# Ledger of designs, part 30: peptides against a protein of PDB entry 5YCA

Target 1, 132 residues: chain A of PDB entry 5YCA
Amino acid sequence: RSLPAERNPLYKDDTLDHTPLIPKCRAQVIEFPDGPATFVRLKCTNPESKVPHFLMRMAKDSSISATSMFRSAFPKATQEEEDLEMRWIRDNLNPIEDKRVAGLWVPPADALALAKDYSMTPFINALLEASS

## One batch from the design tools (peptide)

Design b1_p23_2_s4 (made by RFdiffusion4, then SolubleMPNN; from b1_p23_2, 13 letters changed)
Fold by OpenDDE base, seed 5:
Structure b1_p23_2_s4 (fold): chain B 132 residues (1-132), chain A 23 residues (1-23)
Amino acid sequence: as target 1 above (132 residues)
Amino acid sequence: SAEDAEFAAEMARLAAEAAERHA
């Protein structure tokens, strides 16, 4: 598959040590109509544009939002490019479409596979290892 | 905190989007 050409410069080096990012993650309870749910989040700011995105993990089952990963990694992506990638994820991985929160949520192994593709490995490792 | 509020706002947006798709 083809991914967008321009990537967030925050992710220029996929080989960096992830451990310094772990304490930057935070657990937060969000209230929904059917009850509360805990998420682990990591704020990621594009060092050039200064635009932030949150990477996020459901505390209960460790599912990670692939959609948020994509939007953070590819700031200039078109809607068509996002739609194409989300279809690929549906066809090739094991995404969950949660009724409470939009986006495609993937299990840890799939998240790490996407992280490699998006050059986000340190950030996803940190997000997965952080406490909830 | 300010960052907590930012995340809550993002989650509210995603929740609204989910409600539209699953209604």
Scores: peptide ipSAE 0.744, ipTM 0.944, DockQ to the pose 0.933
Fold by OpenDDE base, seed 4:
Structure b1_p23_2_s4 (fold): chain B 132 residues (1-132), chain A 23 residues (1-23)
Amino acid sequence: as target 1 above (132 residues)
Amino acid sequence: SAEDAEFAAEMARLAAEAAERHA
C-alpha cells in the first residue's frame, strides 16, 4: 500500500527507548450513554507545527485507535488517503468498529504492526505498557 | 486538568461521529 508522503517529524526515529514516554500516559474515565469506560491516552505534539493528537488505548481490552495513529503520523494526509489506509486495515488486520467511539480500533499486535509502518513504535509501546 | 478536558472534548467528538454512523 501507499502511505502519505509527509510524516510527523515527532516520529523520525523508530528506535528510541519508549520507557521515558510511559509516565507521560494518563488514564481517564469517559462517560458514555451505556456507562463509563477507561482510556489510556498519550498526547503527541508535532514539534514543527505544534499541532497535538491523542493516541488512545481502551483499558479493558488494550485496543488502540489506528485512526488516531494515522492522523498523528500523517498530518497532511487527504481524506482519500485516510480512507484508503482504513480500508487496508479493515482488509488485512483485525479492527473493531466500536459503537461508542469512531475510528478503527486494533488489538496490540496489530497496533505494533502499524506502528512499525508509521515509525511510531516507541509511542505505541509506551501506550501499551502504561497503567490504567 | 486542561488536558483531561481536551481529551474529553475529543472523545465527545468521536462519540458523536459514532452515533451518526450507527444511527
Scores: peptide ipSAE 0.743, ipTM 0.944, DockQ to the pose 0.924
Fold by OpenDDE base, seed 1:
Structure b1_p23_2_s4 (fold): chain B 132 residues (1-132), chain A 23 residues (1-23)
Amino acid sequence: as target 1 above (132 residues)
Amino acid sequence: SAEDAEFAAEMARLAAEAAERHA
């Protein structure tokens, strides 16, 4: 598949140690009509544009928003490019489309596979290891 | 915190999108 040409420079090096990122993660309860849910989040700021994106994990089942990963990794991606990637995820991984929160949510193993593709491995490892 | 508010706002946006999808 084809991914967008320009990637967030925050993810320049996929080999960095993830440990320092763990304490930067935060757990937060969000209220929904059907009740509260806890998410673990990691604020990721593009060092050039200074635009932030949150990576996010559902505390209950550890699923991670692939959509948020994509949007963070590819700041200049078109909607079409995003749609194409999300379709690829649907066809090749095991995403969940949550009723409460938009985006495709994937289990940890799939998240790490995407992280490799997006050069986000340290960030996703940290997000997965952080406490909820 | 400020970041808590930022995240809550993002989640609200995503929740709204989800609501539209299921409407």
Scores: peptide ipSAE 0.744, ipTM 0.944, DockQ to the pose 0.937
Fold by OpenDDE base, seed 3:
Structure b1_p23_2_s4 (fold): chain B 132 residues (1-132), chain A 23 residues (1-23)
Amino acid sequence: as target 1 above (132 residues)
Amino acid sequence: SAEDAEFAAEMARLAAEAAERHA
């Protein structure tokens, strides 16, 4: 598959220690029509453009939004490039489409595989280790 | 907090998008 050419400079080094990012994660309850759900979030700001994106994990089953990962990693990606990657995820991983929140949600192992591809390993490790 | 409000707003956007997809 082909990933977008330009990546968020926040993710220039995939080998950094993730532990300093853990206390930056926050648990938050969101109200939905069918009831409340808890998410763990990590705000990631592009150091160049100053545009923020939230990485997010469902507290109940530890699923992580692959769509949010992609949008954070590739800020200049076209809709066509996103669609192509989402199709790849459907074909090669185990994504779930939640009825309450848009995007493809993947289990921890798949999230870490994507993190390696997107150079986001420290951020996803921190998100997975944070308390809910 | 302000950041809590930012996240809630993003989740609301994603919830609206999900609702449109299933409508």
Scores: peptide ipSAE 0.743, ipTM 0.943, DockQ to the pose 0.919

## One batch from the design tools (peptide)

Design b1_p24_1 (made by RFdiffusion4)
Fold by OpenDDE base, seed 5:
Structure b1_p24_1 (fold): chain B 132 residues (1-132), chain A 24 residues (1-24)
Amino acid sequence: as target 1 above (132 residues)
Amino acid sequence: ATAAEEAWVAETLAAGEALGAYTP
């Protein structure tokens, strides 16, 4: 597959300690027709453009929004590039089906695999370890 | 909590993102 050429400079170093990011995560309860669900968010701001994106985790089963990861990692990606990557994820990883939420969501192991590809391992580790 | 942490909590609580329509 072909990932977008420009990556968010926030993710220049995939080897950084993730623990300082854990307290930066925040929980949010969202009401759905079938009841409430808690999500954990991590605000990730592009240090050059100052544009923020939120990485998203379902608190209960630790599913991570691959869409949120992609959009944060590749802020200049086209919709076609995103669609192509999401199709690759469907074909090669193990996304979950949740009709309540937008985007493509993946289990923790898949999220960490994507994190290696996108150079954002510390951020995904922190998001997974944060309390809700 | 630091001022930054307090602001982040407030932002998260106030965001009200509609995950059914948009992610993130």
Scores: peptide ipSAE 0.078, ipTM 0.690, DockQ to the pose 0.123
Fold by OpenDDE base, seed 1:
Structure b1_p24_1 (fold): chain B 132 residues (1-132), chain A 24 residues (1-24)
Amino acid sequence: as target 1 above (132 residues)
Amino acid sequence: ATAAEEAWVAETLAAGEALGAYTP
């Protein structure tokens, strides 16, 4: 597949140690009609534009928002490019169905596969290991 | 700290990074 041409320079090095990022994650409880659910977030700021995006994890099952990953990784992507990638994920990975939340969410293994593609491995590892 | 967590939540919401922002 073809990913957007320009990637967030925050992710220029996929080999960094993820452990310093773990304590930077934050948890939040969100109330849904069927009860509360906890999410973990990690602030990721583009070092050039200074625009932040937040990577998102469902605490309980460790599902990661692929949408949040894509939007952080590809700051100049069009909506069409995002839609194409999300369709690719649906066709090639194992996204979960959760009607309560926006975006496309994937299991940890899929998130790490995407992280490799997007050069976000340290950030996703940290997000997955963070306490909720 | 609780204050830091509250600030984090507020920052996330203010930046439009709530879950709803990820609707295609």
Scores: peptide ipSAE 0.077, ipTM 0.684, DockQ to the pose 0.144
Fold by OpenDDE base, seed 2:
Structure b1_p24_1 (fold): chain B 132 residues (1-132), chain A 24 residues (1-24)
Amino acid sequence: as target 1 above (132 residues)
Amino acid sequence: ATAAEEAWVAETLAAGEALGAYTP
């Protein structure tokens, strides 16, 4: 598959230590019609554009929003490029269906696979290790 | 509330809204 040409410069080095990012994560409880659910988020700001995105994790099963990852990693991606990648994920990984939330969510192992592809490994490791 | 707390609350609310914006 092909990914968008330009990546968020925040993710220029996939080998950085993730541990300093762990305390940057924040847990939040969101009320849904069927009850509350806890999420963990990590604010990621593009150092050039100064536009922030939140990487999102479901606390209970550690599912990660692939959509949030993609949008953070590829700030200039078109909707068509996003759709193409999400289809690839559906076809090649193990997305989880959750009718309560937007985006495409994947289990931790898949999130780490995507993180490698998007050069986001430290950020996803931190998000996964953060407490809720 | 401090400015930091207010910002955190605002971001929390925004994140929640975003999660529900495009649900099936």
Scores: peptide ipSAE 0.086, ipTM 0.684, DockQ to the pose 0.144
Fold by OpenDDE base, seed 3:
Structure b1_p24_1 (fold): chain B 132 residues (1-132), chain A 24 residues (1-24)
Amino acid sequence: as target 1 above (132 residues)
Amino acid sequence: ATAAEEAWVAETLAAGEALGAYTP
């Protein structure tokens, strides 16, 4: 598949130690019609543009928003490029369907596969290990 | 919520990363 040409310079090194990022994660409880649910977020700021994005995990089953990963990794991507990648994920990985929340969500193993493709491995490891 | 927590939520919403809505 074809990914956007320009990547967030925050992710220039995929081999960094993830442990310093764990305490940067934060949990939030959100109320839904069927009850409360906890999410864990990690703020990722582009060091060049200073624009932040939040990587997001559902605390209960550790599902991670692939949409949040893509938007953080590729700050200049078009909507068409995002749509093509989300279609690839649907066709090749194991996304879950949750109508309560926006974006495309994937299980931990799939998130780590995407992280390798996007050069985000330390950040996804930290997000997965953070407490809720 | 504390002031810090409120600011954290506000910046998330400002970045267009709200979770409370379904997007087809």
Scores: peptide ipSAE 0.075, ipTM 0.683, DockQ to the pose 0.140

Design b1_p24_1_s1 (made by RFdiffusion4, then SolubleMPNN; from b1_p24_1, 9 letters changed)
Fold by OpenDDE base, seed 4:
Structure b1_p24_1_s1 (fold): chain B 132 residues (1-132), chain A 24 residues (1-24)
Amino acid sequence: as target 1 above (132 residues)
Amino acid sequence: DEEAEDRFVAETLSAGKALGAYVP
């Protein structure tokens, strides 16, 4: 597969300690037609553009939004590039099926695999360790 | 503002939309 050429400079170093990011995560309950669900989010601000994206985890099963990861990592990506990556994820990883939410959501192990590819490992580790 | 961020996330996800850039 081919990932977008330009990556968010926030993710320049994949080896940084993730622990300082844990207290920056926030949990919230969101109401859906079939009932409430708890999510954990981490605000990730591009240091150059100052534009933030929220990385998202479902508290119950720790599924992570691959869509949010991709959009944060590659802020200049085209829709075609996103679609290509999402298709790759469907073909090579194990995304879940949840009718309540849009985007592609993956289990923790897959999220960490993507994090390595996107240079987001500290951020995904923090998101997974945060309390809900 | 954390409440504004809460609303952004809640309204987007509950509406069945994927999250994008947050621009208040």
Scores: peptide ipSAE 0.764, ipTM 0.963, DockQ to the pose 0.939
Fold by OpenDDE base, seed 1:
Structure b1_p24_1_s1 (fold): chain B 132 residues (1-132), chain A 24 residues (1-24)
Amino acid sequence: as target 1 above (132 residues)
Amino acid sequence: DEEAEDRFVAETLSAGKALGAYVP
């Protein structure tokens, strides 16, 4: 598949130690019509544009928002490019079904696969290891 | 401001919208 050409410079090095990022994660309870759910987020700020994105994990099953990953990794991507990648994820990975949340959410193993593709491995490892 | 960030995330997700760039 083809990913957007410009990647967030925050993710220039996929080999960095993830442990310093763990305490930067934050858990929060979000209210939905069917009840509360806990999420863990990691604020990722583009060092050049200074624009942050929040990487998101569902605390209960550790599902990760692929949409947030993509938007953080490729801040200049078009909606069409995002749609193409989300379709690829649906066709090749194992996204979950959750009526409460928008975007595409994937289990931990898939998130790590995407992290490798997007050069976000340290950030996803930290997000997965953070307490909720 | 973590409270503002909490609110951004909570309001976006609970409204059934995907998270995008956070520009307060």
Scores: peptide ipSAE 0.766, ipTM 0.963, DockQ to the pose 0.931
Fold by OpenDDE base, seed 3:
Structure b1_p24_1_s1 (fold): chain B 132 residues (1-132), chain A 24 residues (1-24)
Amino acid sequence: as target 1 above (132 residues)
Amino acid sequence: DEEAEDRFVAETLSAGKALGAYVP
């Protein structure tokens, strides 16, 4: 597959220690038509543009939003490029089905595989380890 | 602030929309 050429400079070093990021995560309860659900988020700000994105984890099953990962990693990607990557994830990984939320959500192992591809490993490790 | 960010995330996800860039 082909990933977008320009990547968020926040993710220039995939080898950094993730532990300082854990306290930066925040849990919140969100109300849906069928009841409440807890999420954990991590604010990731592009150091050049100063534009933040939130990485997201479902507390119950630790599913992580691949869509949010992609949009944070590739802030100048087109919708077509995003669609192609999401199709690749559906074909090659194991995304979950949750009718309450939009985007593509994947289990922890798949999230870490994507994190390696996007150079986001410290951020995903922190998000997975944070309490809810 | 965190309250504004909470609202952004909650309103977006509960509306069945995917999160994008946060531009207050």
Scores: peptide ipSAE 0.765, ipTM 0.963, DockQ to the pose 0.938
Fold by OpenDDE base, seed 5:
Structure b1_p24_1_s1 (fold): chain B 132 residues (1-132), chain A 24 residues (1-24)
Amino acid sequence: as target 1 above (132 residues)
Amino acid sequence: DEEAEDRFVAETLSAGKALGAYVP
């Protein structure tokens, strides 16, 4: 597959220690038609544009939004590029099926695989280790 | 402001929309 050419400068170094990011995560309860669910989020701000994105984890099963990862990693990506990547994820990884939420959500192992591809490993590790 | 951020995330996800850039 072909990922977008320009990546968020926040993710220039995939080898950084993730532990300082853990306290920056926040848990919140969100109400859905069938009941409440807890999520953990990590605010990731592009140091150049100052535009933030929230990386998201479902607290219960640790599923992570691949859509949010992609949009944060590739701020100049087109919708076509996003659609192509999401189709690749469906075809090659194991996204979950949750009708309550939009976007594509993947289990922890898949999230870490994507994190490697997107150079986001410290951020995904922190998100996975944060308490809910 | 964490409260505003909470609202953004909650309103977006509960409405069945994917999260994008946060622009308050």
Scores: peptide ipSAE 0.765, ipTM 0.963, DockQ to the pose 0.937

Design b1_p24_1_s2 (made by RFdiffusion4, then SolubleMPNN; from b1_p24_1 with A1D T2E E6D V9F E17K T23V)
Fold by OpenDDE base, seed 1:
Structure b1_p24_1_s2 (fold): chain B 132 residues (1-132), chain A 24 residues (1-24)
Amino acid sequence: as target 1 above (132 residues)
Amino acid sequence: DEAAEDAWFAETLAAGKALGAYVP
């Protein structure tokens, strides 16, 4: 597959220690029609544009929003590029179905695979290890 | 601020909206 050409400079080094990012995560209870659910988020600010994206995890099963990862990693990506990547994820990984939330969500192992591709490993490790 | 981010986060997820950039 082909990923967008420009990547968020926040993710220039995939080998950094993730532990300092853990306390930067925040848990929040969200109310849905069928009841509450807890999510964990990590604010990721592009150091050049200063535009933040939140990486997101469902606390209970640790599913990660692949959509949030992609949009953070590739802030100048077109909708077509995003659609292509989401289709690739559906075809090659194991996304979950959750009618309550938008975007494509994947289990932890898949999230880490994507993190490697997007150079986001420290951020996803931190998000997965954060308490809820 | 944190409260504004909390509100945005809750609104976005609860409404099933796309998870885009946070621009207050």
Scores: peptide ipSAE 0.632, ipTM 0.934, DockQ to the pose 0.924
Fold by OpenDDE base, seed 4:
Structure b1_p24_1_s2 (fold): chain B 132 residues (1-132), chain A 24 residues (1-24)
Amino acid sequence: as target 1 above (132 residues)
Amino acid sequence: DEAAEDAWFAETLAAGKALGAYVP
């Protein structure tokens, strides 16, 4: 598959230690019609544009928003490029369906596979290890 | 501030909206 050409410079080094990012994660309880659910988020700011994106994890089953990962990694991507990547994820990984939330969500192993592709492994490791 | 981010996060997720760039 083809990923967008320009990547967020925040993710220039996939080998960095993730542990300093763990305390930067924040947990929040969100109220839905069927009850509360806890999410963990990590604020990721593009060092050039200064525009932040939040990476997101469902606390209970550790599902990660692939949509948030893609949008953070490729801030100049077109909607068509995003749609193509989400289709690839559906065809090649194991996304879950949760009617409460938008976007495409994947289990931890798939999130780490995507993180490798997007060069954001430290950030996903931190998000997965953070307390809720 | 963090309170504003919390509100944005809760509002967006609860409404079933996809999250993009955060612009206060």
Scores: peptide ipSAE 0.629, ipTM 0.934, DockQ to the pose 0.950
Fold by OpenDDE base, seed 5:
Structure b1_p24_1_s2 (fold): chain B 132 residues (1-132), chain A 24 residues (1-24)
Amino acid sequence: as target 1 above (132 residues)
Amino acid sequence: DEAAEDAWFAETLAAGKALGAYVP
């Protein structure tokens, strides 16, 4: 597959220690029609544009939003590029289906695989290790 | 601030929308 050419400079170094990011994560209970669910998020701000994105984890099963990862990593990507990547994820990984939330969500192992591809490993490790 | 971010996050997810760039 082909990923977008320009990546968020926040992710220029995939070897950073993730532990300082853990306390920056925040848990929040969200109310849905069928009941509450807890999510953990990590605010990721592009150091050049100053535009933030939130990486997201479902607290209960640790599913991670691949959509949020992609949009944070590739802020100038076209919708076509995003669609192609999401199709690749559906065809090659094991995304979950949850009618309550939008975007494509993947289990922890898949999230870490994507993190390697997007150079986001420290951020995803922190998100996965944060308490809820 | 944190409260504004909480509100934006909750509103977006509860509405079944994917999160994009945060623009308060």
Scores: peptide ipSAE 0.632, ipTM 0.935, DockQ to the pose 0.936
Fold by OpenDDE base, seed 3:
Structure b1_p24_1_s2 (fold): chain B 132 residues (1-132), chain A 24 residues (1-24)
Amino acid sequence: as target 1 above (132 residues)
Amino acid sequence: DEAAEDAWFAETLAAGKALGAYVP
């Protein structure tokens, strides 16, 4: 598949130690019509543009928003490029179905596969290890 | 600040909106 040409410079090195990022994550309880659910987020700021994106994890099953990953990794991507990648994820990975939340969510193993593709491994590892 | 981020996060997720760039 083809990924967008320009990647967030925050993710220039996929081999960095993730542990310093763990305490930067934040857990928050969100109220939905069917009850509360806890999410963990990690604020990722593009060092050039200074525009932040939040990576997101459902605390209970550790599902991670692939949409948030893509948007953070490729801040200049078009909607068409995003749609293409999300379709690829649907066809090749194992996204979950959760009517409460928007975007495409994937289990931890799939998130780490995407993280490798997007050069985000330290950030996803930190997000997965953070307390909730 | 964190309170503003919490509010944004809650509003976005509870409304069933996809997460994008955080622009206060």
Scores: peptide ipSAE 0.634, ipTM 0.935, DockQ to the pose 0.942; fails the geometry check

Design b1_p24_1_s3 (made by RFdiffusion4, then SolubleMPNN; from b1_p24_1, 12 letters changed)
Fold by OpenDDE base, seed 5:
Structure b1_p24_1_s3 (fold): chain B 132 residues (1-132), chain A 24 residues (1-24)
Amino acid sequence: as target 1 above (132 residues)
Amino acid sequence: MEQQEDEYFAQTLSAGKALGAYVP
């Protein structure tokens, strides 16, 4: 597959210790038509553009938004590039279906696989270890 | 700032909107 050429400089080093990022995560209960659900989010600010994106985890089953990962990692990606990657994820990983939320969500193991590809392993590790 | 972010997420996810760049 072809990933976008330019990556968020926040993710220049995939080997950094993730533990300092854990306390930066925040939990929030969100109301849906069928009841409340808790999410954990991590604010990721592009050090060059200063534009923040949030990585998100469903607290209960630890599903992570692949869409948010992609958009954070590749701030200049085209819609076509995103569509291609999301199709690849559907064909090669194990995304879940949840009608309550938009985007493509994946289980922890798949999120870590994507994190390796996107060079954002410390951030996904922190998001997964944060308490809700 | 936290309150604004909380409201952003509540509105975005509950409405089934795609995640994107946050603009306070």
Scores: peptide ipSAE 0.386, ipTM 0.843, DockQ to the pose 0.947
Fold by OpenDDE base, seed 3:
Structure b1_p24_1_s3 (fold): chain B 132 residues (1-132), chain A 24 residues (1-24)
Amino acid sequence: as target 1 above (132 residues)
Amino acid sequence: MEQQEDEYFAQTLSAGKALGAYVP
């Protein structure tokens, strides 16, 4: 597959220690028609554009929003590029179905695989380890 | 600031809106 040409400079180093990011995560209970659910989010600000994106985790099963990862990693990606990647994820990983939330969500192992591809492993590790 | 973010995500996720860049 082909990923977008330009990546968020925030993710220039995939080998950084993730532990300083853990306390930066925030948990929030969201009300849905079928009941409440807790999410954990991590603010990721592009150091050049200063535009923040939030990485998202469902606290209960640790599912991660692949959509949020992609959009954070590739701020100049076209919709076509995103669609292509999401199709690849559907075909090659194990996304979950959750009608309550938008985007494509994947289990932790898949999220870490994507994180390696997107060079954002420290951020996903922190998001997964954060308390809810 | 954090309250604004909380409100944004409460509305976004509960409404099934696509995640994206956060603009207050």
Scores: peptide ipSAE 0.384, ipTM 0.842, DockQ to the pose 0.942
Fold by OpenDDE base, seed 4:
Structure b1_p24_1_s3 (fold): chain B 132 residues (1-132), chain A 24 residues (1-24)
Amino acid sequence: as target 1 above (132 residues)
Amino acid sequence: MEQQEDEYFAQTLSAGKALGAYVP
């Protein structure tokens, strides 16, 4: 697969300590037709464009939105590039199906694999370790 | 401002809308 050429400069260093990011995560209970569910989110602002994206985790099973990761990592990606990556994820990882939420969600191990590819490891580690 | 974010996510996720850039 081919990832988009330009990556969010926020993720220029994949080796940073993730612990300072943990308290920046926020948990929220969201109501769905079948009942409430808790999510954890981490605000990630592109230091150049100042455009914020939120990384998203389902608190209970720690599923991470791959869509949110991709869109944060690659702010100039085309829809075609996103579709290509999402298909790759479906073919190579273990995404879950949850009709309550949009986007493609993956289990923690897959999220960390993607984080490595997107240079987002500290942010995903923080998101996974944050309390809910 | 945080409340606005909360509302944004509540509406976005519960309605099955695609995640995207947040514009306050």
Scores: peptide ipSAE 0.376, ipTM 0.837, DockQ to the pose 0.952
Fold by OpenDDE base, seed 1:
Structure b1_p24_1_s3 (fold): chain B 132 residues (1-132), chain A 24 residues (1-24)
Amino acid sequence: as target 1 above (132 residues)
Amino acid sequence: MEQQEDEYFAQTLSAGKALGAYVP
């Protein structure tokens, strides 16, 4: 696979302590046709463009949106680059199927693997540890 | 502003819309 060349400068240091990010996460109950579900989100603002993205976790099983991770990490990525990465995830990781939500979602271990690749480890750790 | 974000995500996820940049 080939990840986009330019990464969000927010993720320049993958070794930062994640704990200060935990209280920045927000839990929200969202209604779906088959009932409510709780999500946890973390606002991630690109310090250069000032455009925020939200990293997303399903509270119940801690599935993380790989799509949200990718789009936050690679703000200048092409659709082709995203498609390539999502296909790689399907082929190499363990994405879950949830018809209620868009994008590709992965379990915590896979999310952390992606976080390492995207230099987002502190943010994903915080998202996973946040209360719901 | 957080209320607007809440409404945005409630609407987005429940409708199965693709996640992306949030522009208030």
Scores: peptide ipSAE 0.381, ipTM 0.841, DockQ to the pose 0.949

